Peptides against a protein of PDB entry 4GXB. Designs and how they scored, part 38

Target 1, 277 residues: chain A of PDB entry 4GXB
Amino acid sequence: VPTEEVSLEVLLSNGQKVLVNVLTSDQTEDVLEAVAAKLDLPDDLIGYFSLFLVREKEDGAFSFVRKLQEFELPYVSVTSLRSQEYKIVLRKSYWDSAYDDDVMENRVGLNLLYAQTVSDIERGWILVTKEQHRQLKSLQEKVSKKEFLRLAQTLRHYGYLRFDACVADFPEKDCPVVVSAGNSELSLQLRLPGQQLREGSFRVTRMRCWRVTSSVPLPSGSTSSPGRGRGEVRLELAFEYLMSKDRLQWVTITSPQAIMMSICLQSMVDELMVKKS

## One batch from the design tools (peptide; aimed at target 1 T205 W210 I259 S262)

Design b2_p19_6_s2 (made by RFdiffusion4, then SolubleMPNN; from b2_p19_6, 9 letters changed)
Fold by OpenDDE base, seed 3:
Structure b2_p19_6_s2 (fold): chain B 277 residues (1-277), chain A 19 residues (1-19)
Amino acid sequence: as target 1 above (277 residues)
Amino acid sequence: PLTLHEVASVENPVFQAED
């Protein structure tokens, strides 16, 4: 793509549009800085946010595809997909809620966290009781953003990224699950007919390793999974988990978002390493 | 039949074997 000035749309978590003028050759950080400038976010807070490639669903929900990497050209990355469903989204990119304190000190940072949190609650990414929902609504009505966030920080799956429904081989083969990443773990939620909601918590510190694999149908071959079309790539995230003392077991998640899941794992690991230094 | 390709593999540096 020739270098030229373009208008790029970046969305906030709530769907608010931010238009920035950038070069087609601008890298991820350049675009992020442009977005920050447009929002009046100070430079010292830019590092708490990242740009993500997402697919917008029919209901307006975002399916996260991947985090845009430093070497990428966001304009090219999104336009090359040739679909209006793909968007660039600004979201916080840390896991420890303690970092919220730094971001909340700034009005713009506070607003970004608030908007994201409201959206995550509305989308069911953050789990709330009826009483908590009432309290949150009251705080929204009062526009008490700080108090809202303080309450939200105590909620189940605060700061988690929720993935689309997928399949895992745990606790048994071909289990339908909803995966969420946050708080240095992968949460696998399972609800089978006639059974209570079950959740498996897989802490990153108990994962020895992980891998992402892709399976491509052979020419003139049949798909291994019923319902998948010919030529459809199957992505899987597998991790080796310490189930108990001296007992490692592989867990495999089959999901189109396997790459994004692995990015989350790496990001959580990176943050933990920083804390240990 | 499917062809399997490894996209990425990571050894976890924060793995704790004795939790």
Scores: peptide ipSAE 0.459, ipTM 0.874, DockQ to the pose 0.764
OpenDDE base, seeds 1, 2, 4, 5: peptide ipSAE 0.458, 0.457, 0.456, 0.458; ipTM 0.875, 0.874, 0.873, 0.874; seed 2 fails the geometry check

Design b2_p19_6_s3 (made by RFdiffusion4, then SolubleMPNN; from b2_p19_6, 11 letters changed)
Fold by OpenDDE base, seed 3:
Structure b2_p19_6_s3 (fold): chain B 277 residues (1-277), chain A 19 residues (1-19)
Amino acid sequence: as target 1 above (277 residues)
Amino acid sequence: ELTLYEVESFENPVFQAED
């Protein structure tokens, strides 16, 4: 692609548009810096955020595709897909809520976290009771952003990334599940017939390894995966999990977002490694 | 029948082998 000056749209979690003038040859960090400058986010806070490729659904919800890589060209990455459904989104890229303290010290950082958190609650990514919802709305009406975040930090799945409904082979084959990543775990929510809602928590520290695989049907074959057409590529995330003492078991998630799930795992691992140093 | 391709794999450096 020839180097040209272009206007690139980057969305916040709440759908707010940030327009930046960049070069088509600008890498992810260059674009991120441009967005930060546009928002007046300090340089020392840039590292707490990342750019993500997402697919915007009809209802305005975001299906996360992947994190943009360091040497990637965001303009090329999004435009090469030739669909207006794909967007670039700015989101915080750390998992430990303790890092919120660093970000919240700055007005712009505070606003970004607030907007993201409001959006995550509205989308049902953060789970709230009726009473908690009332309290949050009261704080929102008062525009008490710090207090809002402090309350939100105590909520279930705060800081998690929620994925689209998919299928897992745990606890049974072909179980419909909703996967969320956060707090150094994958949370798998499911409801089996005649049972209450269940949540399987898979801590990263108990995953020996994981892999992403792609399956391509034979030309004469059909996919056995529900919701997939014939000839469609099937992505899977599989991880080997320590279920109990000396008992490792593979768990496989079939999802178009398997790559994004793997990115989340790696990101959580990286953060844990930093904490160990 | 499906043709399987491994996209990526990772060994976890923070894995705790002990229960």
Scores: peptide ipSAE 0.483, ipTM 0.883, DockQ to the pose 0.773
OpenDDE base, seeds 1, 2, 4, 5: peptide ipSAE 0.480, 0.479, 0.479, 0.482; ipTM 0.884, 0.880, 0.879, 0.882

Design b2_p19_6_s4 (made by RFdiffusion4, then SolubleMPNN; from b2_p19_6, 10 letters changed)
Fold by OpenDDE base, seed 1:
Structure b2_p19_6_s4 (fold): chain B 277 residues (1-277), chain A 19 residues (1-19)
Amino acid sequence: as target 1 above (277 residues)
Amino acid sequence: SLELYVVEEVENPVFQAED
């Protein structure tokens, strides 16, 4: 692509649009810096955020596709898909809520965390009781962003990324699940008709390894499952998990977001490595 | 049957075998 000056739209978690003038040849960090400058986010806080490629659903929800890599050209990455449903989103890129303390000391950082948290609650990514929701709403009405975040930090799945409904082989084969990544774990939530919500928590520290597999189902003669067209790529994330002492078991998640899930795992591992260091 | 095109396996450096 020839180097040209272009206007690039970057969305916040709440759908707020940030327009930046960049070069088509600007890499991810260059675009991120441009967004930060537009928002008046200080340079020392840029590292707490990343750019993500997402698909906007009809209901306005974001399906995360992947984190933009350092070598990528965000303008090219999003426009090459030739679909308006794909967007670039700015989101915090750390997992430990302790880092919120650094970010929220700055007005812009505070606003970004607040907007993201409000959005995550509205989307049901953060799980809240009726009473908690009332308390949060009261704090919103008072525009007490710091207090709002402090309360939110105590909520279930605060800081988690929620994925689209998919299928796993746990606890049983072909179980419909909702996967969420956060707090150094993958949470698999299962709700069967007439049953209570079941959750499986898979801590990253108990995963020996993980893998992403891309495959194409070969047309077997008989039972074409009616829904998937011939030749549709199947993505899977599998991880080998320490279920108990000396007992490893593979868990496989079938999802178009398998790549994003693996990125989350790697990111959580990286953060844990930094803390050990 | 499945035709596998890409497999990426990552070993986890923070894996803890002991509780």
Scores: peptide ipSAE 0.466, ipTM 0.858, DockQ to the pose 0.720
OpenDDE base, seeds 2, 3, 4, 5: peptide ipSAE 0.462, 0.461, 0.464, 0.463; ipTM 0.860, 0.857, 0.858, 0.858

Design b2_p19_7 (made by RFdiffusion4)
Pose (drawn by RFdiffusion4):
Structure b2_p19_7 (pose): chain A 263 residues (1-190, 198-221, 229-277), chain P 19 residues (1-19)
Amino acid sequence: VPTEEVSLEVLLSNGQKVLVNVLTSDQTEDVLEAVAAKLDLPDDLIGYFSLFLVREKEDGAFSFVRKLQEFELPYVSVTSLRSQEYKIVLRKSYWDSAYDDDVMENRVGLNLLYAQTVSDIERGWILVTKEQHRQLKSLQEKVSKKEFLRLAQTLRHYGYLRFDACVADFPEKDCPVVVSAGNSELSLQLREGSFRVTRMRCWRVTSSVPLPSGGRGEVRLELAFEYLMSKDRLQWVTITSPQAIMMSICLQSMVDELMVKKS
Amino acid sequence: SLYFPHWLNTTTHNPAFEP
């Protein structure tokens, strides 16, 4: 892509706009640093956040497509799709909530975690009852951002990433499910199954050839993971999802974080 | 395209696997 200065909108998890001037040839880290500079996020906290390509739904929710890799050009990644429904999003990119402690030591880092947690509750990524949700919106007005986040860290599925509803062959073939990734596991809500990353020997991403539109082709995508169900018993679990690649990226990210910790 | 072609029809082996 010829080098040219452009304006790029990067959204926070709640949809707040962050406008940055970047080059069409800037890579993911360059764009991330420009967003951090605009927000006044310290350099030493940039590594706790990443940029994601998402599809924004009619209701404003985001369906995560992929985390942008180091070699990618974010301006090109989003513009090449030729659709205003696709956005670049900044979101925390670690899994263990112990790292929240490092981020919350800074006012901007705390503000970012607070903003995405509020959105996570509003969009049902964090699981609360109708009554609890009522209480939370109230506590939100009455408590500091820090206190609100400490409470949120104890809520069900805090720190998880939620995927669009899809199907899986667990427990039975073609079961409708909601899949979420977090806390070193995949959660399948059918009843529920919890599949620990450490019990997955491997996982595979498969695709059908592109098919005529039912001007965009369609592809059937699957993410299958080989799971140690019990001693010396491995069983494949298959999820059929247009977000299979994002799920695979989350599994790799969670495995990588476990290994960094082990080291 | 939403994805890079080399991400399709792949298998990733987990180094954190616990037998």

Design b2_p19_7_s1 (made by RFdiffusion4, then SolubleMPNN; from b2_p19_7, 7 letters changed)
Fold by OpenDDE base, seed 2:
Structure b2_p19_7_s1 (fold): chain B 277 residues (1-277), chain A 19 residues (1-19)
Amino acid sequence: as target 1 above (277 residues)
Amino acid sequence: SLYRPEELNVTFHNPVFEA
């Protein structure tokens, strides 16, 4: 692609549009810096955020596809998909809420975290009770962003990324699940027929390894689920988990977001490595 | 098996695994 100046749209978690003028040849960091400059985010806080490729759903929700890598050209990455459903989103890229303290010291950082958190609550990514919801609304009405975040930090799945409904082989084969990544774990929420909602927690520190695989389903004659066209690639994330002492078991998640899940795992691992260092 | 370039198979070892 020839180097040209272009206007690139980057969305915040709440759907707010940030337009930046960049070169088509600008790499992810260059674009991120441009976004930061547009928002007046200090340079020392840029590292707490990343650009993500997402697909905007009909309801306006974002399905995260992947994190944009440093070597990528965001303009090319998004435009090459030739669909307006694909967007670039700015989101915080750390997991430990302790880092919120650094970001919240700056007005812009605070606003970004606040907007993200409000959005995550509205989307049901952060789990809230009725009473907690009332408290959050009260704080939101008062525009008490710091207090709002402090309360939010105590909530279940704060800082988690929620994925689209998918399928896992745990606890049973072909079990419908909702996966969320955060706090150095994968959370699998499932509801089996006639049962209450259950949650399985898989801590990253108990994962020996994980793998991402893609396969093309063989046209098995009978169970053509009507909606999957012939030839759709099946993505899977599998991890080998220490279920108990000296007992490793593979857990497999079938999801179009398997790559993103893997990215989250790697990101959580990387953060844990930094803390150990 | 012919490596189909469309097939992804990547395994990541976890350095923070605690046995």
Scores: peptide ipSAE 0.564, ipTM 0.859, DockQ to the pose 0.433
OpenDDE base, seeds 1, 3, 4, 5: peptide ipSAE 0.561, 0.560, 0.564, 0.560; ipTM 0.869, 0.868, 0.859, 0.869

Design b2_p19_7_s2 (made by RFdiffusion4, then SolubleMPNN; from b2_p19_7, 8 letters changed)
Fold by OpenDDE base, seed 3:
Structure b2_p19_7_s2 (fold): chain B 277 residues (1-277), chain A 19 residues (1-19)
Amino acid sequence: as target 1 above (277 residues)
Amino acid sequence: GLYLPSELNRTFENPVFEP
């Protein structure tokens, strides 16, 4: 692609549009710096955020596809898809809520975390009771961003990334599940017939390894997955999990977001390694 | 063009695995 100056749209979690002028040859960090400059985010806080490729759903929600890598050219990465559904989103890229303290010290950082958290609550990524919701709304009306975040940090699945509904082979074959990544785990929420809602927690420290595999389903008369066209690549995330003492078992998640799940696992692992150093 | 080839069909060994 020839080097040209272009206008690139980057979205915040709440859908707010940030327009930046960049070169088509600018790499991910260059674009991230441009976005930070546009928002007046200090340089020392840039590392707490990343750019993600997402698919915007009809309801305006984002299905995260992957994190943009350092060597990528964001303009090329998104425009090469030739679909207006794909967007670039800025989101915080750390998992430990303790890092919120660093980000919240700055007005712009505070605003970014606040907007993201509000969006995550509205989208049901963060789970709230009726009373908690009332308290959050009260704080939102008062525009008390710090207090809002402090309360939000105590909520279930704060800081998690929620994926689209998919299928897992645990605890049974072909179980519909909702996967969320955060707090060094994959949370699988499911409801088996005649049972209450269950959550399976898979801690990263109990995963020996994981892999993403791709396959092309043979033309079968029944497309098992609603919304997937014939010939679409099936992605699976498989991880080998320590279920009990000396008992490893493979768990497989079938999802078009399998790569994003793997990226989350790697990111959580990296953060844990930093804490151990 | 959604995914990079390096992202597919790769096994990751977990360095923070606790047996």
Scores: peptide ipSAE 0.613, ipTM 0.953, DockQ to the pose 0.805
OpenDDE base, seeds 1, 2, 4, 5: peptide ipSAE 0.611, 0.612, 0.610, 0.611; ipTM 0.953, 0.953, 0.952, 0.953

Design b2_p19_7_s3 (made by RFdiffusion4, then SolubleMPNN; from b2_p19_7, 8 letters changed)
Fold by OpenDDE base, seed 3:
Structure b2_p19_7_s3 (fold): chain B 277 residues (1-277), chain A 19 residues (1-19)
Amino acid sequence: as target 1 above (277 residues)
Amino acid sequence: GLYDPSELNRTFENPVFEP
């Protein structure tokens, strides 16, 4: 792609548009710096955020595709897909809520976390009771952003990334699940016939290894996955999990977001390694 | 290292695994 000056749209979690003038040859960090400058985010806080490639769904929700890598060209990455559904989103990229304290010290950082958190609650990524919802709405009406975040930090799945509904082979084959990544775990929510909602918590520290596999299913008369055409690439995330003492078991998640799930795992691992150093 | 699309079908050993 020839080097040209272009206007690139980057979205916040709430859908707010940030327009930046960049070169087509600008790498991810260059674009991120441009976005930070546009928002007046200090340089020392840039590292707490990342750019993500997402697919915007009909309801305005985001399906995360992947984190943009360091040497990628964001303009090329998004435009090469030749679909207006794909967007670039700015989101916080750390998992430990303790890092919120650093970000919240700055007005712009506070606003970004607030907007993201409001959006995550509205989208049902963060789970709230009726009473908690009332309290959050009250704080939102008062525009008490710090208090709002402090309350939100105590909520179930705060800081998690929620994926689209998919399928897992645990606890049994072909279980419909909703996967969320956060707090150094993968949370698998499922409802089995005749049973109440269950959550399987898979801690990263109990995963020996993981992999993403790609396969093309042979034409079979019944496509088991609703919405996937014949011959579409199937992605799976498989991880070997320590179920009990000296008992390892493979768990496989079939999802078009398997790559993003793997990126989340690596990111959580990296953060844990930093904490151990 | 950082995951990239070229690492499909590769098994990643977890350095923070606690047996």
Scores: peptide ipSAE 0.546, ipTM 0.902, DockQ to the pose 0.471
OpenDDE base, seeds 1, 2, 4, 5: peptide ipSAE 0.549, 0.543, 0.546, 0.545; ipTM 0.915, 0.900, 0.904, 0.905; seeds 1, 4 fail the geometry check

Design b2_p19_7_s4 (made by RFdiffusion4, then SolubleMPNN; from b2_p19_7, 8 letters changed)
Fold by OpenDDE base, seed 5:
Structure b2_p19_7_s4 (fold): chain B 277 residues (1-277), chain A 19 residues (1-19)
Amino acid sequence: as target 1 above (277 residues)
Amino acid sequence: GLYLPSELNVTYYNPVFEP
């Protein structure tokens, strides 16, 4: 792609559009800096955010595809997909809510976290009771962003990334699940026939390893998960989990977002390593 | 669509694994 100046659209979590003028040859950090400048986000807070490639669904919801890597050219990465459904989204890229304190000290940082949190609640990524929802709405109406965030930080799955419904082989084969990543875990929400909603928590510290596998299913294979066309690559995330003392078991998640899940795992691991150092 | 290799098998070992 020839180097030229282009207008690139970057979305916030709430769908707000940030238009930046960049070069087609600008790398991820260059674009991120441009977005930060446009938003008037201080340089010292840029590192708390990342650019993500997402697929925008018909209802406007985002399906996270992957984090843009440092070497990537965001303009090329998004345009090469040749589909308008793919977008670049700015989102916080840390897991520990303690880092919110650093970000919230700045007005722009506060606004970004607030917008993201509101969106996550609206999308059902953060789990709220009716009473909590009422409280949050009240704070939102008052535009008390700090208080809103403080309350949100106490909520279940705050800071989690929620994935599209997929399939896992745990606790049963071909079990429909909703996976969420956050707080150094993968949360699998599942409903088995005749049972109440259950959540399986898989802590990263109990994962010996994980792997991403891709395969091309046979044409006759029931790859008909809703929304998958014929011939699509089947992606799986498998992790070897310490179920009990000296008992490791592989858990496999079949999802088009397996790569993103792996990225989340690595990111959580990296953050944990930083905390331990 | 996603441009992914038709065959991928990448394993990541977890340095923060606590046995």
Scores: peptide ipSAE 0.577, ipTM 0.877, DockQ to the pose 0.629
OpenDDE base, seeds 1, 2, 3, 4: peptide ipSAE 0.568, 0.575, 0.575, 0.576; ipTM 0.877, 0.878, 0.877, 0.877

Design b2_p19_8 (made by RFdiffusion4)
Pose (drawn by RFdiffusion4):
Structure b2_p19_8 (pose): chain A 263 residues (1-190, 198-221, 229-277), chain P 19 residues (1-19)
Amino acid sequence: VPTEEVSLEVLLSNGQKVLVNVLTSDQTEDVLEAVAAKLDLPDDLIGYFSLFLVREKEDGAFSFVRKLQEFELPYVSVTSLRSQEYKIVLRKSYWDSAYDDDVMENRVGLNLLYAQTVSDIERGWILVTKEQHRQLKSLQEKVSKKEFLRLAQTLRHYGYLRFDACVADFPEKDCPVVVSAGNSELSLQLREGSFRVTRMRCWRVTSSVPLPSGGRGEVRLELAFEYLMSKDRLQWVTITSPQAIMMSICLQSMVDELMVKKS
Amino acid sequence: EEFYGSAESSLEEQLALLS
């Protein structure tokens, strides 16, 4: 892409706009640094956040497509799709909530975690009852951002990434499920199954050839993971999802974080 | 028994599927 200065909108998890001037040839880290500079996020906290390509739904919710890799050009990644529904999003990119402690030591880092946690509750990524949700919106007005986040860290699925509803062959073939990734596992809500990353020997992403539109082709995508169900018993679990690649990215990210910790 | 598994294909190959 010829080098040219452009304006790029990067959204926070709650949809707040962050406008940055970047080059069409800038890579992911360059764009991330420009967003961090605009928000006054310290350099030493940039590594706790990443940029994601998402599809914004009619109701404003985001369906995560992929985490942008180091070699990617974010302006090109989003513009090449030729659709205003696709957005670049900044979100925390680690899994263990112990790292929240490092981020919350800074006012901007705390503000970012607070903003995405409020949105996570609103969009049902964090699981609460109707009554609990009522209480939380109230506590939100009455407590500091820090106190609100400490409480949120104890809520069901805090720190998980939720995927669009899809199907899986667990427990039975073609079961409707909601899949979420977090806390070193995949959660399948059918009843529930919890599949630990450390019990996955491997996983595979497969795709059908592109098919005529039922001007976009369609592809059937699957994410299958080989799971150690019990001693010396491995069983494949298959999820059929247009977000199979994002699920695979989350599994790799969670495995990588476990290994960094182990080292 | 635990694993630190990985995808059977590279991430670059998987990302190409989004094209």

Design b2_p19_8_s1 (made by RFdiffusion4, then SolubleMPNN; from b2_p19_8, 8 letters changed)
Fold by OpenDDE base, seed 5:
Structure b2_p19_8_s1 (fold): chain B 277 residues (1-277), chain A 19 residues (1-19)
Amino acid sequence: as target 1 above (277 residues)
Amino acid sequence: EEFLGRPTQSLEEMFALLE
């Protein structure tokens, strides 16, 4: 792709559009810096955010495809797909809510976290009770962003990234689940026949390794879900999990977002390593 | 026992699965 100046649209979590002028050859960090500059986000806070490639669903929800990697060219990454459904989204890219303190000290950072959190609640990524919802709405009406975030930080799945409904082989084969990544875990929400909704937690610290694989579904398979990767390709994330002492078991999640899940796992592990260093 | 696990493949290899 020839190098030229282009206008690139980057969305915030709430759908707010940020237009930046970049080069087609600008890498992810370059574009991120441009977005930060446009928003007046300080340089020292840029590292708390990342650009994500997402697919906007018909209902307006974002399905995360991947975090744009350092070697990628965001303009090319999004435009090469030749579909307006694909967007670039700015989102915080850390997991420990303690880092919110650093970001919240800045007005722009605060606004970004606030907008993201509001959106996450509205989308049901953050789970709230009726009472909590009332409290949040009250704070929102008062435009008490810091207080809003402090309350939000206590909520279930705060800071989690929620994936599209998919299938896992745990606790049983072909179990429909909703996977969320956050707090150094994969949370699997599931409802077995005749049972209430329950959540399974897979802590990354108990994952020895993981991998992503692809397969072509057999005609006899019940995998007639459109929108799985390219064509009929079925992606799976498999991780080897320490179920009990000296007992490792593979858990497999079938999802077109398997790669994104892997990226999240790596990111969570990386953050833990930083904390331990 | 605690793990700091890694994927058994590179991200590039994962992307290749989509080809």
Scores: peptide ipSAE 0.612, ipTM 0.960, DockQ to the pose 0.734
OpenDDE base, seeds 1, 2, 3, 4: peptide ipSAE 0.609, 0.611, 0.611, 0.610; ipTM 0.959, 0.960, 0.960, 0.960; seed 3 fails the geometry check

Design b2_p19_8_s2 (made by RFdiffusion4, then SolubleMPNN; from b2_p19_8, 9 letters changed)
Fold by OpenDDE base, seed 4:
Structure b2_p19_8_s2 (fold): chain B 277 residues (1-277), chain A 19 residues (1-19)
Amino acid sequence: as target 1 above (277 residues)
Amino acid sequence: EEFLGRPTESLEEMFSLLD
C-alpha cells in the first residue's frame, strides 16, 4: 500500500468518533498515539489502552475480531476487509481494576473509562441488578464519573469482554454458551434445556496451554458456530485445563472469535506475569 | 499448582487461519 495521508476514524466504546490524520503506513502504536493526542490523553496513559478491530453488528454492538498487533497497520487492517461493518475501537487493555486508579487520575482517562463502562453496562457485558442500575443511572445523571466507576468496579463482570454466543464441548457436547473474558478467567455462561443458568469459571492459572484451530464442519455430528453455515471454516479455541489435582482436560470453544479469545488469554497471562515480577 | 500458559501457536499462525 502506498504511503498516503488519510483520515482514519477510531471509535470509542460508546460509538463516539475520533478522526485522526495518519499515514496508511502508520503502525498500531503510531495510530494509537495519534488518537491519544487527539483526545489529549497523556503519554504515560497510552499504554493502558489499545486499538481493536471490531465488526459492528446491526444493533450497533461490537463483535471484537482482534486486538490490533504492534506490527499491524490499522488503516490497512480495517480497509482490507472491504466492509464498512469493520471499525477500529479504542478500549482499555488491562484487566486488573486496580489500574483504573492510575487512569482515573487524569480527566481524559477518566472520561474514557467512564464511556467504556457505560457502554459495557448498556450492552449487558457488565451484569447489574435493578437496584444497581438505578444507582448507576443516578450517578450518570449527576455526571459523577468517579463515583460511577467505583460502583461499577464492584459489579459482576466488570472489566470483562463479552463474546458473541457460541458453542463449547463443556459441560456437554455442542453446548450453547456465552463466553466472557476477564479477571484472569474465561466465564462460560450456559443454560441447558430445563435447567437454570449456569456459569463455569475457567481460571487462566489452571490452563496449561491453549490453541486455536480451524476445521471444516462435517455434515453431521457437530454444531456450527451461530450464523455460520455448514461447510464454512470453523475456528476453535481449545485449552487444557486442570479440572482437579493431576487431572487435565481439554475444553474446546467453537467461535469465530477464537483468535480474540486467545489474545485475551495471553493478555491476562501477561498481566499476571507482570504482577509476579 | 499454578500455570502461566501460552498458546501452542503464534499469533501469526492464528491470523493465517483467517486467510
Scores: peptide ipSAE 0.360, ipTM 0.906, DockQ to the pose 0.730
OpenDDE base, seeds 1, 2, 3, 5: peptide ipSAE 0.359, 0.356, 0.365, 0.359; ipTM 0.905, 0.905, 0.907, 0.905; seed 3 fails the geometry check

